# Peptides against a protein of PDB entry 2N1D, part 99

Target 1, 169 residues: chain A of PDB entry 2N1D
Amino acid sequence: EVKVKIPEELKPWLVDDWDLITRQKQLFYLPAKKNVDSILEDYANYKKSRGNTDNKEYAVNEVVAGIKEYFNVMLGTQLLYKFERPQYAEILADHPDAPMSQVYGAPHLLRLFVRIGAMLAYTPLDEKSLALLLNYLHDFLKYLAKNSATLFSASDYEVAPPEYHRKAV

## One batch from the design tools (peptide; made by RFdiffusion4, then SolubleMPNN)

Design b1_p21_3_s4 (from b1_p21_3, 10 letters changed)
Fold by OpenDDE base, seed 3:
Structure b1_p21_3_s4 (fold): chain B 169 residues (1-169), chain A 21 residues (1-21)
Amino acid sequence: as target 1 above (169 residues)
Amino acid sequence: MLSDEEMEERLEQILAELGQV
């Protein structure tokens, strides 16, 4: 098992996110005002601004690309609560060719790191490569934690209408 | 506010519920 440590600052948000969706029957507003692509871009720029060697810059870009790819692959099957399934279906119907990283935002991106460990356990990576990847993933999570005030807000959710409830059961 | 134990329990629940159809 590959364990990805979630920063303590972000654990409460995962709970709030869960509560908003599952208990309060709210939905994250889509398309996100700040989508996963933009968050990853900001992270990459942040890393570049802190001064990196060419090799480190390359590594950051690869990590960003990897996170994006994993997110796009896993969103529909691994990162949604049952209540969000009708919304996802609508997104697919309206935007069939759009990567989910352009639609969804920080809350769903954070959920990726709850699930990604299991996926990484089955990737053909040697110990050194896996350790390096984990270091970058943790670094990215620290970035999310640092910017949590701007990335995570209950105001980005809205109460699902009654007609949606009928579809979600 | 959740205790550390309650937090971990909730996170396990989240892990279990994500991806449900």
Scores: peptide ipSAE 0.611, ipTM 0.939, DockQ to the pose 0.782
Fold by OpenDDE base, seed 5:
Structure b1_p21_3_s4 (fold): chain B 169 residues (1-169), chain A 21 residues (1-21)
Amino acid sequence: as target 1 above (169 residues)
Amino acid sequence: MLSDEEMEERLEQILAELGQV
């Protein structure tokens, strides 16, 4: 199994996110004000603005595309707490053809990196390619950490209504 | 704040709980 290192700055947020959902019975406001697509676009633009060569820009775009794809594949099956399942069902009903990267935001994107390591273990990448990918993923995580004050906030959550609690039981 | 040990334990719990139906 491949372990993706989460920046120390973001570990407390994962715990806060967990607490908001599982203990405080809150839900992240959906659709996200800043969705995963937007976050990835900002990252790509950030990398481009740093004076990258054409080749590096291409690599960043591929990494962004890869992260988006992994997120869209994994969100429904691997990135939700049990309490969030009814909300997800509503999202699927309201947005049947929309990729989840257009609906969900930073907290769920961060959860991807908790789980992605196990998925990478099944990816047929040679050692060099895997190392390169991991470097890019770590670079992206550092970007999230750098922008954590704007990306992660408890104010983006709200208390689920009583009727929701009944559905989640 | 959580200690390093407590943090790692919580992260393991998070890892286990994500994806539950």
Scores: peptide ipSAE 0.609, ipTM 0.939, DockQ to the pose 0.784
Fold by OpenDDE base, seed 4:
Structure b1_p21_3_s4 (fold): chain B 169 residues (1-169), chain A 21 residues (1-21)
Amino acid sequence: as target 1 above (169 residues)
Amino acid sequence: MLSDEEMEERLEQILAELGQV
C-alpha cells in the first residue's frame, strides 16, 4: 500500500479533531473561515516565493489542483465522521454546486491525507511519478505542520445544537 | 500526552471511523 506519512506535529491534531467531533459532539464551523481553496492558494504562493523555477511552479500548481480534486471527490464519502453527516447534507442542500474545497477547512483537508494513500495505490502512476507526487504531498503536509497554530484550532468548532443531535440519531 | 503506542492506536481508530455512514 501507499503510505503517506503524517508529520508528528499533526498527529495530535487529528486526535483532537476526532475527539471534538465524536466524543464532544462538536462540529467544525461551516463555511470555513479559511477554506481549503485558500489554504492551497497560500501554499502555492508560499512555494512560488521560495525561488522556484517556472517548472517547479507548474508542478506546484498541478499538485494543488490534484489535492483540491481529491478533496472534493473524497470529502463526502471518505473524510467525514458519522456525526458530521447531517451537517454535510445541509451543506449540499444549501450549496449544491459549491466545491467542498470552498466550504470546508484545514481539519478536513488534513483528514484527506489519512485516506489518500489507499486511493493512490490504485492510480496508474509509475514508480517515479508516484514518488514525486508523494514528495509534494509530504511537502504540503510539512507546510500544514508549520502553520498548524493558525490552521488548527478548537475554537473553530462549536457544540452542535439540540436539534442537530436529533438529526444525527 | 498519549504515548506513541496510544497515538497510533487512536490513529487507527480514526482511519476506521472516517467515512462511516
Scores: peptide ipSAE 0.612, ipTM 0.939, DockQ to the pose 0.781
Fold by OpenDDE base, seed 2:
Structure b1_p21_3_s4 (fold): chain B 169 residues (1-169), chain A 21 residues (1-21)
Amino acid sequence: as target 1 above (169 residues)
Amino acid sequence: MLSDEEMEERLEQILAELGQV
């Protein structure tokens, strides 16, 4: 199994996110004010601004594209709590062709890295390629940690209305 | 605040609960 380490700074947020959804019965406001696409774009621009060579820039773009693809594939099946399922169904009904990376934001993106390790275990990568990928994923997670104050906030959640609560649990 | 052990246990719980239908 491939294990992706979550930065210590972000572990408490995962717990808070879990608590907000499962215990407090809140929902992340959708569509996200800052969606996954925007976060990944900011990361790519950040890496480019640090004077990367053409080859390094290419690698960053590929990693960003990969993260986006994994997120869009995994969101509906791997990254939602049971309480969030009705909200997801509503999103699909209203926006059937929209990639979830344009709808969801940082909290759900962070959840990807809780689950992505299992998916990577089935990816036919040689040891060197896998190590390189993991390094980039860890680099991205460090970026999220550095920007956590702007990316992760309980104010992005709200108490679900009673009618939602009745159908969700 | 959670201890390191409690944190890891909670993260395992999160891992288990994500994706549930």
Scores: peptide ipSAE 0.612, ipTM 0.939, DockQ to the pose 0.776

Design b1_p21_4_s1 (from b1_p21_4, 8 letters changed)
Fold by OpenDDE base, seed 2:
Structure b1_p21_4_s1 (fold): chain B 169 residues (1-169), chain A 21 residues (1-21)
Amino acid sequence: as target 1 above (169 residues)
Amino acid sequence: SSDELEAMMEEIAKEYEEELE
């Protein structure tokens, strides 16, 4: 089994996000003000600005592409709490062809790393490739932690309206 | 699934609370 370690700085946010939605019955505002695509782009640019070689730049781009792909595949089936399902259904109806990485933001992206380990366990990667990938994932998580003040905020959530409660509960 | 995610988050929350104590 592959274990992706979440930085300690981000664990409190995971708990808060979970609490806001499942217990306080709030929803993350969609579409996100800063979506997953934008976050990944900022990360890639950040890595490029640090003087990476062409080969390293290529690797970063591949990692970004991979994270995006995993997110888009896993969001609907793996990364949502039950309370969020009506919201997701509405998003699909309104934006049937839009990748979820253009709709959702940092909180849902962070949830990916809670679940991605199990998926990576089934990926046919050699030990060296897997280690390299895990290093990049950890590096990205560190980036999220470093920018957590701008990426994660309870103000991005709002109390679900009564009409929504009838759909979800 | 949603159940798996919620179960995992409950575990994370439990561990986090234990770390704070």
Scores: peptide ipSAE 0.408, ipTM 0.877, DockQ to the pose 0.903
Fold by OpenDDE base, seed 3:
Structure b1_p21_4_s1 (fold): chain B 169 residues (1-169), chain A 21 residues (1-21)
Amino acid sequence: as target 1 above (169 residues)
Amino acid sequence: SSDELEAMMEEIAKEYEEELE
């Protein structure tokens, strides 16, 4: 199995995110004020500002594209808690053609890295390509950790109304 | 699989809570 290491700085947030939704019955406000597309764009720009070569820049863009694709594929089936299902259904109804990377934000993106390892294990990548990808994924996670104060906040969640609880049963 | 995700997070949460104690 391919294991993606989550920075220790972000593990508390994974727990808080899980607790906010599953125990406190809150929902992340959607659409996100800073969506996954924006986060990935900021990362790409950050990497470019570090003086990357053209080849390095291309690699970053490919990684960003890959993360986005994985997120969009996995969000609905792999990255949601049961309590979030009605919200997701509403999002699909309101934005049927929008990629979820334009709707969801940092917390759900972080969840991707909890699950992406298993997906990568079944991806036909040679060892060199996989190692390179993992390096970029870890680099991206470090970027998230570095910017965690602006990306993760409990204030982005709201208590679900009673009518939502009925739907979530 | 939401069940799988929740199970994974419960495990992470358990480990984290134990570290805080």
Scores: peptide ipSAE 0.376, ipTM 0.866, DockQ to the pose 0.850
Fold by OpenDDE base, seed 5:
Structure b1_p21_4_s1 (fold): chain B 169 residues (1-169), chain A 21 residues (1-21)
Amino acid sequence: as target 1 above (169 residues)
Amino acid sequence: SSDELEAMMEEIAKEYEEELE
């Protein structure tokens, strides 16, 4: 199994996110004020602004595209707590054909990296390619950690109404 | 599955809370 190391600075956010939803019965406000697409775009631009060569820029774009694809594939089935499922159903109804990377934000994106390791274990990549990918994933996580003050906040959550509780399992 | 996520986070949360205590 492939292990993706989560920066220690981000682990508290994972726990707070989990607590807000599962124990405090809150929901992340959707659509996100800053969605996954925007976060990835900012990261790509950040990397480009640091004087990268064309080849390195291409690699960053491929990594961004990959993260986006994995997120969109895994969000509904792998990255939601049970309490969030009714909200997800509403999102699907209200935003048909929209990729979830345009709806969800940083907390759910961070959850991806808790689960992506298991998926990468079955990805047909050679050892060198996998190592390179992991390096980029860790680089992205470092970026999230650096910008955590603007990306993660409990104020982005709200208490679910009583009507929602009746729908939630 | 999402059940696996909750299980994983419960473990992470438990470990983190223990570290804070």
Scores: peptide ipSAE 0.392, ipTM 0.873, DockQ to the pose 0.852
Fold by OpenDDE base, seed 1:
Structure b1_p21_4_s1 (fold): chain B 169 residues (1-169), chain A 21 residues (1-21)
Amino acid sequence: as target 1 above (169 residues)
Amino acid sequence: SSDELEAMMEEIAKEYEEELE
C-alpha cells in the first residue's frame, strides 16, 4: 500500500466538503471558477519561479500532467458522492468532449489524493521513482494548504433545488 | 467507487470530530 498523507490544514476542508454535499445536500458550482487545469498551471509556474533547474522543471511538468490524467480518469467513477451523480450527468451532456479537469475545481482535486494511494500501489515504478513522485505529490498538497484560503470556500456551494432531490438518492 | 469514497470520508470525519473533543 502507498499512503499519501493529507496535510492537517486540509483535513477540515475534506470534512466540510463531505458534509456540505452529503448531509446539507448542497452542490459545488460548476463549471468551477478556478478549474483543476488552472490550479495545476499555477503550481507549475510557482515552482518555476523558485529557480528550479531544467531537470526539476521537467519533473514538475510530468507530475502536473500525471495528476491531471489521474483526475480525469478517476473523477466520474471514484471521486463523486452519490448525491453528485445527477450533476455529473448534466455536465457530461453539456460538455461531452471536455476533460473534467476543465470543469471541476479544488475540492474534487483534493479528493483525488484521498484515493490516489491505492492506484499508485499498482503503478510500475521502482522504489526511487515512487519516492520521488510521492515527494512531489506531498509538495503539491502543501501548496494547496498554503493557498487554501483562495481555493476552498463554502460560498462555492449552493443548496440543490427540489427537482434535483427527486433525481438523487 | 462512490461508496468507498464516502466510507473513507466518514472515517476521516470521525477522527476529526474526536480530535475536537
Scores: peptide ipSAE 0.399, ipTM 0.873, DockQ to the pose 0.874

Design b1_p21_4_s2 (from b1_p21_4, 10 letters changed)
Fold by OpenDDE base, seed 3:
Structure b1_p21_4_s2 (fold): chain B 169 residues (1-169), chain A 21 residues (1-21)
Amino acid sequence: as target 1 above (169 residues)
Amino acid sequence: SSDELAAMMEKIAEEYEKELE
């Protein structure tokens, strides 16, 4: 198994996110005010502002592209709680051709890193490439932690209406 | 695999609560 370490600063949010949805029966407001694409773009720009070499910039872009791809592939099947399934179905109906990275935001993106390790274990990457990828993933997670105050907020959730509860059960 | 995700978060929650104690 490939281990992706979640920063300690973000673990409480994972718990809060889980609690908001599964126990408090709330939903993250969609489309996100700041979607995954935007978060990744901000990260890329942040890395560029730190004076990276051309090679490092290329690597960052590849990592961003990879994270986006993994998110879009895994969101619907790996990153949703049961209570969120009706919401996801509605999103698919309303936005059939939109990548989920343009719809969902930071909380769901963070969930990716809880599950991505298992997926990476089956990727045809050599040890060096995998180590490099993991370093960038951890770097990105550190970025999320640094900006957690602006990326994660319970105010982005809302209580699901009674009609939604009927769909979710 | 939503149950798996939930189980992972529950484990994290338990560990987090222990840290707060």
Scores: peptide ipSAE 0.313, ipTM 0.838, DockQ to the pose 0.811
Fold by OpenDDE base, seed 4:
Structure b1_p21_4_s2 (fold): chain B 169 residues (1-169), chain A 21 residues (1-21)
Amino acid sequence: as target 1 above (169 residues)
Amino acid sequence: SSDELAAMMEKIAEEYEKELE
């Protein structure tokens, strides 16, 4: 099994996010004020500003593209709690061709890394490539942790309206 | 799936709570 280590600083947020949705019946406000595309772009720019070589820049871009792709593929089927499904359905109906990386934000992106390890275990990557990928994923997670105060906030959630609760039944 | 995700988060929550004790 491929293990993606979540920084300890981010684990409390995963729990809070889970609690806000599943127990408190709140929803993350969509479209996100800062979507996944923007977060990944900021990360890429951050890495490029650190004096990376051309090869490192290329690697960062590939990692960003990979994270985006995995997120867009997995969001609807792997990264949503049951309570969020009606919201997702509404998003799809209103924006059928929009990638979810343009709609969802940091909390859902963080959920990806809870699940991505199992999928990576079945990817045809050699040991060296896998190690490199994992290093970049961990580096990205460290970036999220460093910026957690601005990326993760309960104020981005709101109590679902009564009509939503009826749909969620 | 959503159930699996929830189970994983519950596990993380449980472990985190244990660390706080």
Scores: peptide ipSAE 0.320, ipTM 0.841, DockQ to the pose 0.862
Fold by OpenDDE base, seed 2:
Structure b1_p21_4_s2 (fold): chain B 169 residues (1-169), chain A 21 residues (1-21)
Amino acid sequence: as target 1 above (169 residues)
Amino acid sequence: SSDELAAMMEKIAEEYEKELE
C-alpha cells in the first residue's frame, strides 16, 4: 500500500463533509462555484509565482494533469457516498461529456487523496519516481490546507429536498 | 465503492476523536 498522509488540518473537514452528506442528508451545490480545474490552476500559478525553474514548472504541470485525470476517473465509482449517487446521475444526464473536474469542487477533490494510495500501489513507478510524486501530492495537500478557509465551507451544502430523499433511499 | 469510502471516513473520525481526548 502507498500511504498518502492527509494534513491534520484537513481531517476534521473530511469528517464534516461525511457528516453533512451521510447524516444530515445535505448535498454539495453543483456545479461547484470553484471547480477542481480552477483549484489545480490556482495551485500551478501559485507554484510559478514562487520562482520555480522551467523544469520544476514542467513537473508541477504534470502533477496537476495527473491529479485531474485520477479525479475524473475515480469520482463516479470511488469518491461518492450512496446519498450522492442520484445527484451524480443527474449531472451525467445533463452534461454527459463534461469532465467531472469541471463540475465538482474542493470537498470531492480532497476525498481523492483518501483513496488514491490504493491506486498508486498498482502503478508501475520506480521508487524514486513514486517518492517524487508523493512529495508533490503532499505539497498540494499542504496548499489545500493553507487555503482551506476559502475552499471548504458548510455553506456550500444544502438540505436535500424531499423528492431527492425518495430517490436516494 | 461508496461503502469503502464511508468506512475510511468512519475510521478517520474515530482517530480524530481519539486525538481530541
Scores: peptide ipSAE 0.312, ipTM 0.837, DockQ to the pose 0.873
Fold by OpenDDE base, seed 1:
Structure b1_p21_4_s2 (fold): chain B 169 residues (1-169), chain A 21 residues (1-21)
Amino acid sequence: as target 1 above (169 residues)
Amino acid sequence: SSDELAAMMEKIAEEYEKELE
């Protein structure tokens, strides 16, 4: 199994996110004020500003593209709590051609890294390539932790209306 | 699945709570 370590600073947020949705019956406000695409773009620009070589810049771009792809593939089926399914259905109806990386934000992006390890175990990557990828994934997670004050907030959630509760299982 | 995710989140929650004890 490929293990992706979540920074200790972000683990409490995963708990808060879980609590907000499953116990407090709240929903993350969509579309996100800062979507996954913008977060990844900011990370890439941050890495570029650190004086990376052309090869390193290429690697960052590939990692960003990979994270985005995995997120868009996994969001609907792997990263949502049961309570969020009606909201997702509404999003699909309102934005049928939009990738979910343009709709969802940091909390759902963080959820990806809870599950991505198992997916990476089945990728056709050699040990060296996998190690490099893991290094960048951990680097990205450190970036999220560093900027957690602006990326993760309970104020981005709202209490679901009674009508929503009726159609939520 | 969403149920598997929920289980993982609960595991994380339990581990975090243990650290606070």
Scores: peptide ipSAE 0.128, ipTM 0.760, DockQ to the pose 0.884

Design b1_p21_4_s3 (from b1_p21_4, 8 letters changed)
Fold by OpenDDE base, seed 5:
Structure b1_p21_4_s3 (fold): chain B 169 residues (1-169), chain A 21 residues (1-21)
Amino acid sequence: as target 1 above (169 residues)
Amino acid sequence: SSEELAEMMEAIAEEYEKELE
């Protein structure tokens, strides 16, 4: 398994996210005010504004595309708590053709990096390419940490109604 | 505190694994 190091600044948020959903029975407000697509776009623009002329194998746009694809593939099956399943079903019904990166936001995007390491272990990347990719993933995570005050907030969650609790059994 | 955080991270990982089943 490939280990993706999550910044220490963001680990407490993962715990808060877990607590909000599983113990407090809250749901992240969907569709997200700032979805994954927007976050990735902001990151790409941020990197470009820095004047980076890096000619490495993985360009910023490729990394962004990769993260988006992984998120869209993994969200429904690997990044949700059981309590969130009914909400996900409703999202699929309301947005059948929309990628989940256009619906979900920063908290669920961060969850990706808890699981992505295992997926990367199955990629046909050589050691050098994998190291380069990991560096970019870490760079993105540092970006999330830098902007955590605006990206992660308990106010983006709301208490699920009683009827939802019955569906989530 | 660090130990407690590690325990919570493990619980989160286990919760994700349950969704794969």
Scores: peptide ipSAE 0.154, ipTM 0.741, DockQ to the pose 0.062
Fold by OpenDDE base, seed 3:
Structure b1_p21_4_s3 (fold): chain B 169 residues (1-169), chain A 21 residues (1-21)
Amino acid sequence: as target 1 above (169 residues)
Amino acid sequence: SSEELAEMMEAIAEEYEKELE
């Protein structure tokens, strides 16, 4: 398997995220005030501001594109708790052509990195390419950790209304 | 502890469910 290490700073958030959804029956407010697209854009700009070469800039852009693609593919099938399924269905109905990277935010993006390792294990990448990708993924996760105070907040969740509970059972 | 956290992380990973399941 391909191991993607989650920064220690973000592991407690995954627990809080899990608790908010599954135990407290809350939902992340959608559309996100800061969606995955914007987070990735900020990361790319951050990397560019650090004086990367043209080649490194290209690599960052490709990584950003890859993360976005993986997120959009995996969100609906891999990254949701059962309680969130009605919300996702509503999003699909209201925004059928919108990529989920424009709807969801940091918490769900972080969930991607819990699951992406298994997906990468079956990608046709050589060892060198995979190592490079993993380095960038870890770099991005470090970026998320550095900005965790602004990206992750329980205030972005809200208690699901009673009518939602009926749909979620 | 780190070990307890690792166990919780594994449990969380298993709780991510496919939409069609």
Scores: peptide ipSAE 0.088, ipTM 0.706, DockQ to the pose 0.057
Fold by OpenDDE base, seed 1:
Structure b1_p21_4_s3 (fold): chain B 169 residues (1-169), chain A 21 residues (1-21)
Amino acid sequence: as target 1 above (169 residues)
Amino acid sequence: SSEELAEMMEAIAEEYEKELE
């Protein structure tokens, strides 16, 4: 198994995210004010501003593209709690052709990294390439931790109405 | 699966709660 370590600073947020939705029956406000595409773009620009070589810049772009693709593939089937499924159905109806990376935000992106390790274990990457990828994934997670104050907030959630509860049983 | 993710998050939550005790 490929292990992706979540920074200690972000583990409490995973608990808060879980609690807000599963226990408090709240929903993340969609579409996100800052979507996954924007977060990844900011990261890429941040890395470029740090004086990366052309080869390193290319690698960052590939990692960003990969994260986006994995997110879009996994969101609907792997990254949602049962309570969020009616909301997801509404999103699909309203935005049938939009990638979910343009709709969802940081909390759901963070959930990806809880699951991505298992999928990477079956990816045909050599040991060196996998190690490089893991380094970038951990680097990105550190970036999320550094910017957690602006990316993760309980104020981005709201209590689901009674009508929604009837759909989510 | 979505249910597997929920179970994982619950396990993390339980571990974190123990750390806060």
Scores: peptide ipSAE 0.036, ipTM 0.682, DockQ to the pose 0.836
Fold by OpenDDE base, seed 4:
Structure b1_p21_4_s3 (fold): chain B 169 residues (1-169), chain A 21 residues (1-21)
Amino acid sequence: as target 1 above (169 residues)
Amino acid sequence: SSEELAEMMEAIAEEYEKELE
């Protein structure tokens, strides 16, 4: 299988995210103050500022585009806990044509990397291409870890209202 | 199914929690 290693610094957040949603019955505030699109844009700009060549810049842009695409495809079906389904349904109803990368933020983006490895295992990428992609994915995850203090916060979650609990049953 | 995937996400998170103990 294709393994995408989650940085140790981010593993505690995955637990906290899980706890906030599933045990504390909270919801990530939507639309996100800092959405996935902006996070990916910041990463791309960060990589550009590090003195990358044009070719490397192109590669970063492709990776960013790929991450965005995978996120938008997988969010609704693979990255949500059961408790979050009513919220997602409301988002779809209110914004049917909006990419989820413009609505959701860092916590859900991080969840993508828990699942993306299994999806990549069935991609028609050769060994070299896959290795390169994995390197960029790990690089992006390191970026998330470096900025985790600003990207991941329990204050971005809120207690679901009573009417939501009725919908979530 | 989406339900199964959501449960898997929870299981993964629980495993991470165990690693932190």
Scores: peptide ipSAE 0.059, ipTM 0.715, DockQ to the pose 0.625

